# Peptides against a protein of PDB entry 9GMZ, part 2

Target 1, 343 residues: chain A of PDB entry 9GMZ
Amino acid sequence: TGFPLELLTRPATERLAYFENYTVAHPRLKEVYEILMRTIAEPAGASFIFVYGASGVGKTTLRLRVEQKLTELALPKLESDRARVPVVGIEAIAPESRYFNWKEYYTRALITLEEPLIDHKFDYGVRGISRDNFGKINVESKVVAPALRRALENALIHRHPDVFFVDEAQHFGKVASGYKLQDQLDCLKSLANMTGILHCLLGTYELLTFRNLSGQLSRRSVDIHFRRYCADSPEDVQAFKSVLLTFQQHLPLAETPNLVDHWEYFYERTLGCIGTLKDWLKRVLSDALDREATTITLKDLQKRALSVAQCQKMFKEIQEGERQLSETEADVQNLRSALGLGA

## One batch from the design tools (peptide; made by RFdiffusion4, then SolubleMPNN)

Design b1_p8_1_s3 (from b1_p8_1, 5 letters changed)
Fold by OpenDDE base, seed 1:
Structure b1_p8_1_s3 (fold): chain B 343 residues (1-343), chain A 8 residues (1-8)
Amino acid sequence: as target 1 above (343 residues)
Amino acid sequence: MLFPEFKP
């Protein structure tokens, strides 16, 4: 079944919003979702989950769908426990300096955790943290990072989310020295340990650096690789074509475009990343709706495609990440063989 | 093949 045909008579904003909110249940998303949901439900003493994969693979979509599910599952309990927040999700900001801004991180985490809809006002025990008349947290500029950390620790303990999501978590690694990176990892580890809250870090393959730097984090972490679709795999190519087929049925246009016939061009300009594909189609759909077009053409696609140079850069970053993972898998096999454990 | 909508 395609999009609701009634959308063809609706405003462009509603038609675009339909496509934005539409998510294809493609195999890699479903697999990673099931692993992530299971790990959140049964962390088995893990304090961290690392979800890594290519830029534009769909990590943000994964996060949002998990947040939605955790919220839905918590609704019956939230009626009795008015203090509980089922999930908290933030995006890590790239540091403007060689130092990660922990003050900003704690402030954003507090603001996100203390949504206005929560009737239960918590006293953070920190002067200069208040709520406005709409229940929004205000943090005075005078509040220092250690005080914000204590406020966040108290808030996380009190609200008891099932998981704390940090998207774009590779930004923690953008520090000038290995020592500072270790201090940041120890800071995150301490926050997870002090609160008892499971942390899920989503990011690029740069997150692999975090896995390798702390043998203690590695013992308390679960790794989830969100893979792209690979053109050298017939199954992956078929899945990618099936995603295109699904999206073409869910573009709210009068004439269904044939995206599948252009699958190689879509693959060339997305590298098998479904998030990149969806964002591309969203831009093209927006342009088509602005022109009141009945369909989209190859020229419309070309106008909004990533450049070959952008794709080449992204592909090099992907190849380096996939290489590091392959080497790690080989090292595990070599270690197992050396230990007399079968491959 | 069509994939279904992802419903959590």
Scores: peptide ipSAE 0.485, ipTM 0.945, DockQ to the pose 0.877
Fold by OpenDDE base, seed 4:
Structure b1_p8_1_s3 (fold): chain B 343 residues (1-343), chain A 8 residues (1-8)
Amino acid sequence: as target 1 above (343 residues)
Amino acid sequence: MLFPEFKP
């Protein structure tokens, strides 16, 4: 029902690692996981999956758990097909410059796809891509983005992952003045089409801009909304309290802290986002372990809370995303009504 | 109510 009590005699690093690796099976995570796993297994001609939701809702946790499951499910097949990679996941980086760095993206994707432990080494057909003595990919600075793209296309075809994950995918939308967001989408679409590999883009509500710009992607995409818990829903409030109760029992401290009694404060500073909650509790747990504290106090929570200004900014971004989705749903209902289809 | 651990 709680953490293993033997952890209380273990080093702070092991106690922290336990909590970091612990994931609560909260309703929204389970729902989105089941939809995502089903969609990956049966994409039905989809080339893209869009997973969108608030920052800190738990999209990275979702990705990592799906990657773990896909790897586990592939193990029996990997014994016979040693060239196969079951899943590949990359985080898109915010460009330091006004331009999305496709060269860096392709390089990181290649490095991630070509794990040193893969027995069957692939020839990319591109000069300046090599493996070091440890089997790590080295990409020479002279290799240009179009060559890296071809190398990635060939690697994806050869390794044939069930899905290619791109986390923080809203960063593709950060295009320089004069570049069209459409060109970035066409680039991604071309990569998915050329490889036949399903792409899953995880990101904030800024991904809705991607969905709306490409009427061609919309026909070949599945949308998954990872919702936060809302304070205006009694069921969502009860689920959020149940998450707090569960984390309370899995904090490896001598005295179980009372998190549930502070649920309103936790909600105020997380906006119902379980990832934000978990990251907050990790920081507070780390501080408590460093002090050899027996429990966590409200003062300890307050020291590591997001500021009111940060929460207000995040809440505005959430409200705008939820509004855009609500308007889209209303537009669908209006279209159905106009077509003579019942609501 | 307690939620179980998420095991994929």
Scores: peptide ipSAE 0.484, ipTM 0.945, DockQ to the pose 0.877
Fold by OpenDDE base, seed 3:
Structure b1_p8_1_s3 (fold): chain B 343 residues (1-343), chain A 8 residues (1-8)
Amino acid sequence: as target 1 above (343 residues)
Amino acid sequence: MLFPEFKP
């Protein structure tokens, strides 16, 4: 089934919002979702989950859908436990300086955890943290990072989320030296250990460099690779075409565009990343709606496509990440063979 | 093939 036909008579904003909120249940998303949900339910003593994959593969979409599900599953308990938050999710910001701003991170995490809709007042035991008349957390500039950390630790313990999500977590790795990167890992590890809260870090393949620096985290982490679709796999090509077919049916336009016939061009400009594809189609849809167009043409697609230079850069980053994983897989097979476990 | 909507 396509989009609701009633949308054709609705404002452009509503038509765009429909497509923005629409998520295709493509095989890789479903697979990673099932693994992630299972791991959150049964962490087996893990303190971290690493979800890594290409930029624009759909990690943020995955996070938001997991957050939605965890919230839904928690609703019956939230009626009786007014202090509980089922899940907390933040996006890590790229540091403007060579150093990650922990004060900002703790502040943003605390603000996100302490949403205004939570009737339960929590005393952080920290001077300069208050709630306004709307229940919004205010953190005074005088509050130091160690005090904010303690406030966040106490809040995480009290609210007891099933998982703490950090999206764009590769930004923790954007430090001037490998030593400082390890310090960031140790800070996160300490926060997870002190709170008993499972942390899920979602990021690009740059997250692998971050993950590999801490041999100690390896014992306490689960790794989830969110793969793109590969053009050398007939099954992946078929899945990618099926995603295009699904999106074309869910573009709220009077005439259904033929996206599938252009699958190679879509693949060339998305590298098999469904998030990149969705964002591209969203931009093109917005332009079409602004013009009151009946459909989307190849020329409309070309106007909003990533440049070849952007795609070449992204592809190099993907190839490096996929290479690192392939080498690790080969090392595992070599180790298994050497141990007599078979390949 | 059409994929369904992702419903968590």
Scores: peptide ipSAE 0.494, ipTM 0.946, DockQ to the pose 0.866
Fold by OpenDDE base, seed 2:
Structure b1_p8_1_s3 (fold): chain B 343 residues (1-343), chain A 8 residues (1-8)
Amino acid sequence: as target 1 above (343 residues)
Amino acid sequence: MLFPEFKP
């Protein structure tokens, strides 16, 4: 089934919002979602989940869908426990300085955890943290990072989310030295341990550096690889074509565009990343709606495509990440063989 | 093949 045909008579904003909210249940998303949901439900002593994959593979979409599901599942319990927040999700911000701003991180986490709709007043025990008349958290500039950390620890304990999501978590790794990266990981580990809250870090293949740096985190982490579709796999090509076919049916245009016939061009400019594909199609759809166009053309696609140079850069980053994973798999096999465990 | 909508 395609989009609701009544959308063709609706405002451009509503037509665009439909497509923005539409998520294709493509195999890789479904697989990672099932693994992630299972791991959140049964952490088995894990304190961390690492979800890594190419930029634009769909990690943010995955997070948002998991947050939605966890919220829906928690609704019956939230009536009895008004203090509980089912899930917290933040995006890590790239530091303007060479140093990760923990004060900003803790502040953002507190603000996100303490949405105005939460009626239950919490005493943070920290001077300079207040609620406004709308229940919004205000953090005074004088509040220091250690105090904000304690406030966040207390808030996480009190609100007891099933998981704390950090999207774009590779930004924790943007430090001038490996030592500082370890300190950051130790800070996150300490936060998870002190609160008993499962942390899920979503990011690029740069998160593999976190996995490799802390043999202690590896014992308490679950790794989830969100793979792109690969053109060297006939099954992946067929899945990618099926995603294109699905999206073309869900573009709220009078004439269904033929995206599938251009699958190679779509693959070239998305590298098999469905998030990149969706974002591209959103831009093209927005342009088409602004023109009151009946369909989208190859020319419309070309206007909003990533440049070849951007794709080459992204592909290099993907290849490096996939290489690191392949080396790790080979190292595991070598270790198993060396241990006398058959491959 | 068409994929269904992802319903969580």
Scores: peptide ipSAE 0.487, ipTM 0.945, DockQ to the pose 0.871

Design b1_p8_1_s4 (from b1_p8_1, 5 letters changed)
Fold by OpenDDE base, seed 2:
Structure b1_p8_1_s4 (fold): chain B 343 residues (1-343), chain A 8 residues (1-8)
Amino acid sequence: as target 1 above (343 residues)
Amino acid sequence: MLFPQFDP
């Protein structure tokens, strides 16, 4: 079924919001969602989940859908446990400085965990952390990172989320030395261990560096690869075309655009990343709605496409990540062979 | 093939 036809009489903002909120249940998203939900439900002693894949593959969409589901599943329990938060999700910000700002991280995490709507208040045991008249957390500039960490540890223990999400987690890795990266991983590991809260780090293939640097994290981590669709796979091409077909039916326009006939151009400018595709179509839809257009043309698509240079850069980053994974698989095979375990 | 909406 396509979009609700009544949307054609609705304001452009409502039509755009419909498409924005519409998520296609494409095979890769469904697979990763099922693995992630299962791992959160049964972590089996894991302290970390790593979700890695290309920029624009749909990791943020995955996170938001998991957060929604965990919240829905927790609703019956939240009536009895007013202190509990079912899930907490933050986006890691790229530091302006060459060093990751832990003070800012802890502050943002604490603010996100302690939403104003949470009725149950507790003492953080830290001077300079307060709530305003609206229940919003205020952190004074004088509060030091170790104190903020203790406050966050106490908050995580008290709120007991099923998972703590960190999106764009590759930004933890933007450190001038491997030593500092290890210290950051040890800090995250310590936070997870002290709180007993499962941490899910979502990011680009740069997260593989995190996995490889900590042999101790590897024992307590689950890895989830969110793959793009590959043009060399007939099945992936068919899935990608099916995504285009689905999106064209859910664009709230008077005339259904033929996106599928342009699948190669869509693939060229998205690299098989459905998030990139969705964001592109959102921009084009917004432009079309602003013009009161009846449909979307190839010319409209071209105006909002990523440049070839941007796609080439993104593709190089993807190829490097996919190469690193392939090398890891080969290394496992070599290790098995060396151990006398059959191939 | 059409994919359904992702209903969590």
Scores: peptide ipSAE 0.371, ipTM 0.926, DockQ to the pose 0.878
Fold by OpenDDE base, seed 1:
Structure b1_p8_1_s4 (fold): chain B 343 residues (1-343), chain A 8 residues (1-8)
Amino acid sequence: as target 1 above (343 residues)
Amino acid sequence: MLFPQFDP
């Protein structure tokens, strides 16, 4: 089944919103979703989940779908527990300096955790944190990072989310020295331990460097690799073609474009990353809707494609990440062999 | 093959 045909008579904004909200249940997304949901439900003493994969693989889509599901599952309990927040999700900001801005992190986390739908006013015990008339948290500039941390710890304990999501978590690793990186890890570890809240860090393969620096975090972490589709795998190629086939039926255009015939070009310019593919198609759809076009052409696709130079850069970053993971898997096998455990 | 809509 394709898009609702009634969309063809609707405004361009509604047609675009339909496609934006449409998510293909492709195998890698479904697999990672099931693993992540299971791990959140049964963390087995883990304090951290690391979700890593290529830029544009769909980590933000994964997060949003998990947030939606956790919210839906919590609704019956939220009627009785008005203080509870089912999930909190923030994006880590790239540091403007050689240091991660913890004050900004804590402020954004507090603002997100205290969204206005919560009737239960909590006193953070910190001067300079207030709510406006709309229930939005306001943090005065004079509030220092240790006070914001204490406020966040208290808020996380009181709101008791099933998970705390941090998207773009590789930004924690963008610090000038190994000592400072360890301090950042210890800070996150302390926050998770003090609150009892499971943290899920989503990021690029740069997150592996962050994960590997703390042998103590590794003991209390679950790893989830969100893989791209690989052109050397016939199954992955077939899945990628099936994603294209699905998207072409869900583009709200009068004439269904043939995206599948151009699968190699789509693969070349997305590297098998479905998020990159969706964002590309969204840009092309927006252009087509603005022109009141009946379909999408190859020229329309080419106009919004990533450049070959961008794809080459992204591919090098992917290859380095995939290499590091393959080496880690080989190291595990070597360790098992050295321990006298069969391969 | 068509994939279904992701319904969480």
Scores: peptide ipSAE 0.372, ipTM 0.926, DockQ to the pose 0.877
Fold by OpenDDE base, seed 4:
Structure b1_p8_1_s4 (fold): chain B 343 residues (1-343), chain A 8 residues (1-8)
Amino acid sequence: as target 1 above (343 residues)
Amino acid sequence: MLFPQFDP
């Protein structure tokens, strides 16, 4: 089954929106989704979930699909509990300064948690936090970070989401010289403990640094590795080709482009990351629609591809992350062997 | 092989 053929007569904006909203149920996404949904439903005393993997593997897509599902599952309960928010999702911003801006983080979290459509108004217990005439949260500049933290703690307790998502969570590791990454972890741990809300941190392999620094977080965390497709695995290559085949049928163009015949070039410029692939195809589709083109050519793909230098940098970051995971797995096996537990 | 649409 391909895209609805009626889209060929629709505006370019509708055709692009169709492809943007289309998500392929590829094996790695489905696996990580099932693990994440199960862990959210049954956290078993965990306070944190770490979802780590390559940049562009599809972590944001995973988050958005989980947020959608948790919202859908909560709808029957929200009719009786008007104060409840089923899920909260934010993106951690890279600090412009040497310091992580906790004031901005708490403000964004509060704004996201307190959407204007929430019927039940909550008092944060903090002066200088108000709602405007449209129900939007306004935070006065005079409100300090410790007060915003208390407001967020109270809001999370009152709204009681099943999970609090933080995307691009590796940005918590971007601490100024002299600040301990441990202090950032202790801050997050304290927020999760004070609220009783499960936190899910999604990010790059830089999140492995968080796992290694806190032996106390490791006891209360679940780790989920969102793997890319590897060219050295025949099964992964076949899955990657099947993703290309699926996308080519769902590009709303008059002539179906042959993406599969160029699978090696797609792999070279995506490193097996389906998010990177989808974003590339979105850019190329947008260009094709702007030109009223009937199909996508290899030249159109080349115009929007990541540079070789970008791919080399991304690949180095992936190799370092995959190496660190392999070393950790070896350390676990060595520990088991040393304990007299068979391999 | 075609993958289905991801319907959560």
Scores: peptide ipSAE 0.364, ipTM 0.924, DockQ to the pose 0.882
Fold by OpenDDE base, seed 3:
Structure b1_p8_1_s4 (fold): chain B 343 residues (1-343), chain A 8 residues (1-8)
Amino acid sequence: as target 1 above (343 residues)
Amino acid sequence: MLFPQFDP
């Protein structure tokens, strides 16, 4: 089934929004989703989940779909428990300074957790945190980071989300020294321990460097690798082509573009990352809708493609991450062999 | 092959 044909008579904004909201159930997304949902339901004493993979693999899409599902599953309980929030998700911001801004992080987390529409209001016990007439949290500039942390801890305990998501979590690692990176990990670990809330950190392969610094976190963390599709795997190539086929049927254009015939070009410019592919197609669709075009051409695709230089940079970052994982897998295998557990 | 829409 393709897009609803009625969209062809709708405004460009609705046509674009349809495609933006459309998510392909591709095998890697489904696999990671199932693992993540199971891990959230049964954390088995884990305090952290690390979801790592290439930039543009689809981690934000994964997060949003899990947030949606957890909210849906919680709805019957939320009717009786007006204090509960089923899930909270934030994006970590890249620090402008060499230091992560914890005050900003706590403020944003608190604002996100304390949605204006939540019926149950409570006092944080912190002067300079208030709600406006619309229920929006206001944090005065005078409120210090330790006070904001306590407010967030109290809010997390009171709201008791099933998971706290932090997207782009590699930004915690953007500190000038490995020591400061450890301090960030210890701070997050302390927050998870004090609240009893499971934390899920989603990010690039830079999260591996962050994860590997804390041998103590490794014992209380679950790792989920969100893999890209690899061109050396016939199965992965077929899945990637199937994603292209699915997207071409869901582009709300009068004439269905033939994306599949250009699969190698799509692979070259996305590195098998479906998020990158979707974002590329969104840009091209937007341009096509602005021109009232009936279809998308190869020339339209080329105008919005990542440059070869961008792809080469991204590919180096992917290769380094995949290498680190392969080395870890080899180390596990060597350990198992040395223990007599077999290969 | 077409993949379905992701309906969680």
Scores: peptide ipSAE 0.381, ipTM 0.928, DockQ to the pose 0.883

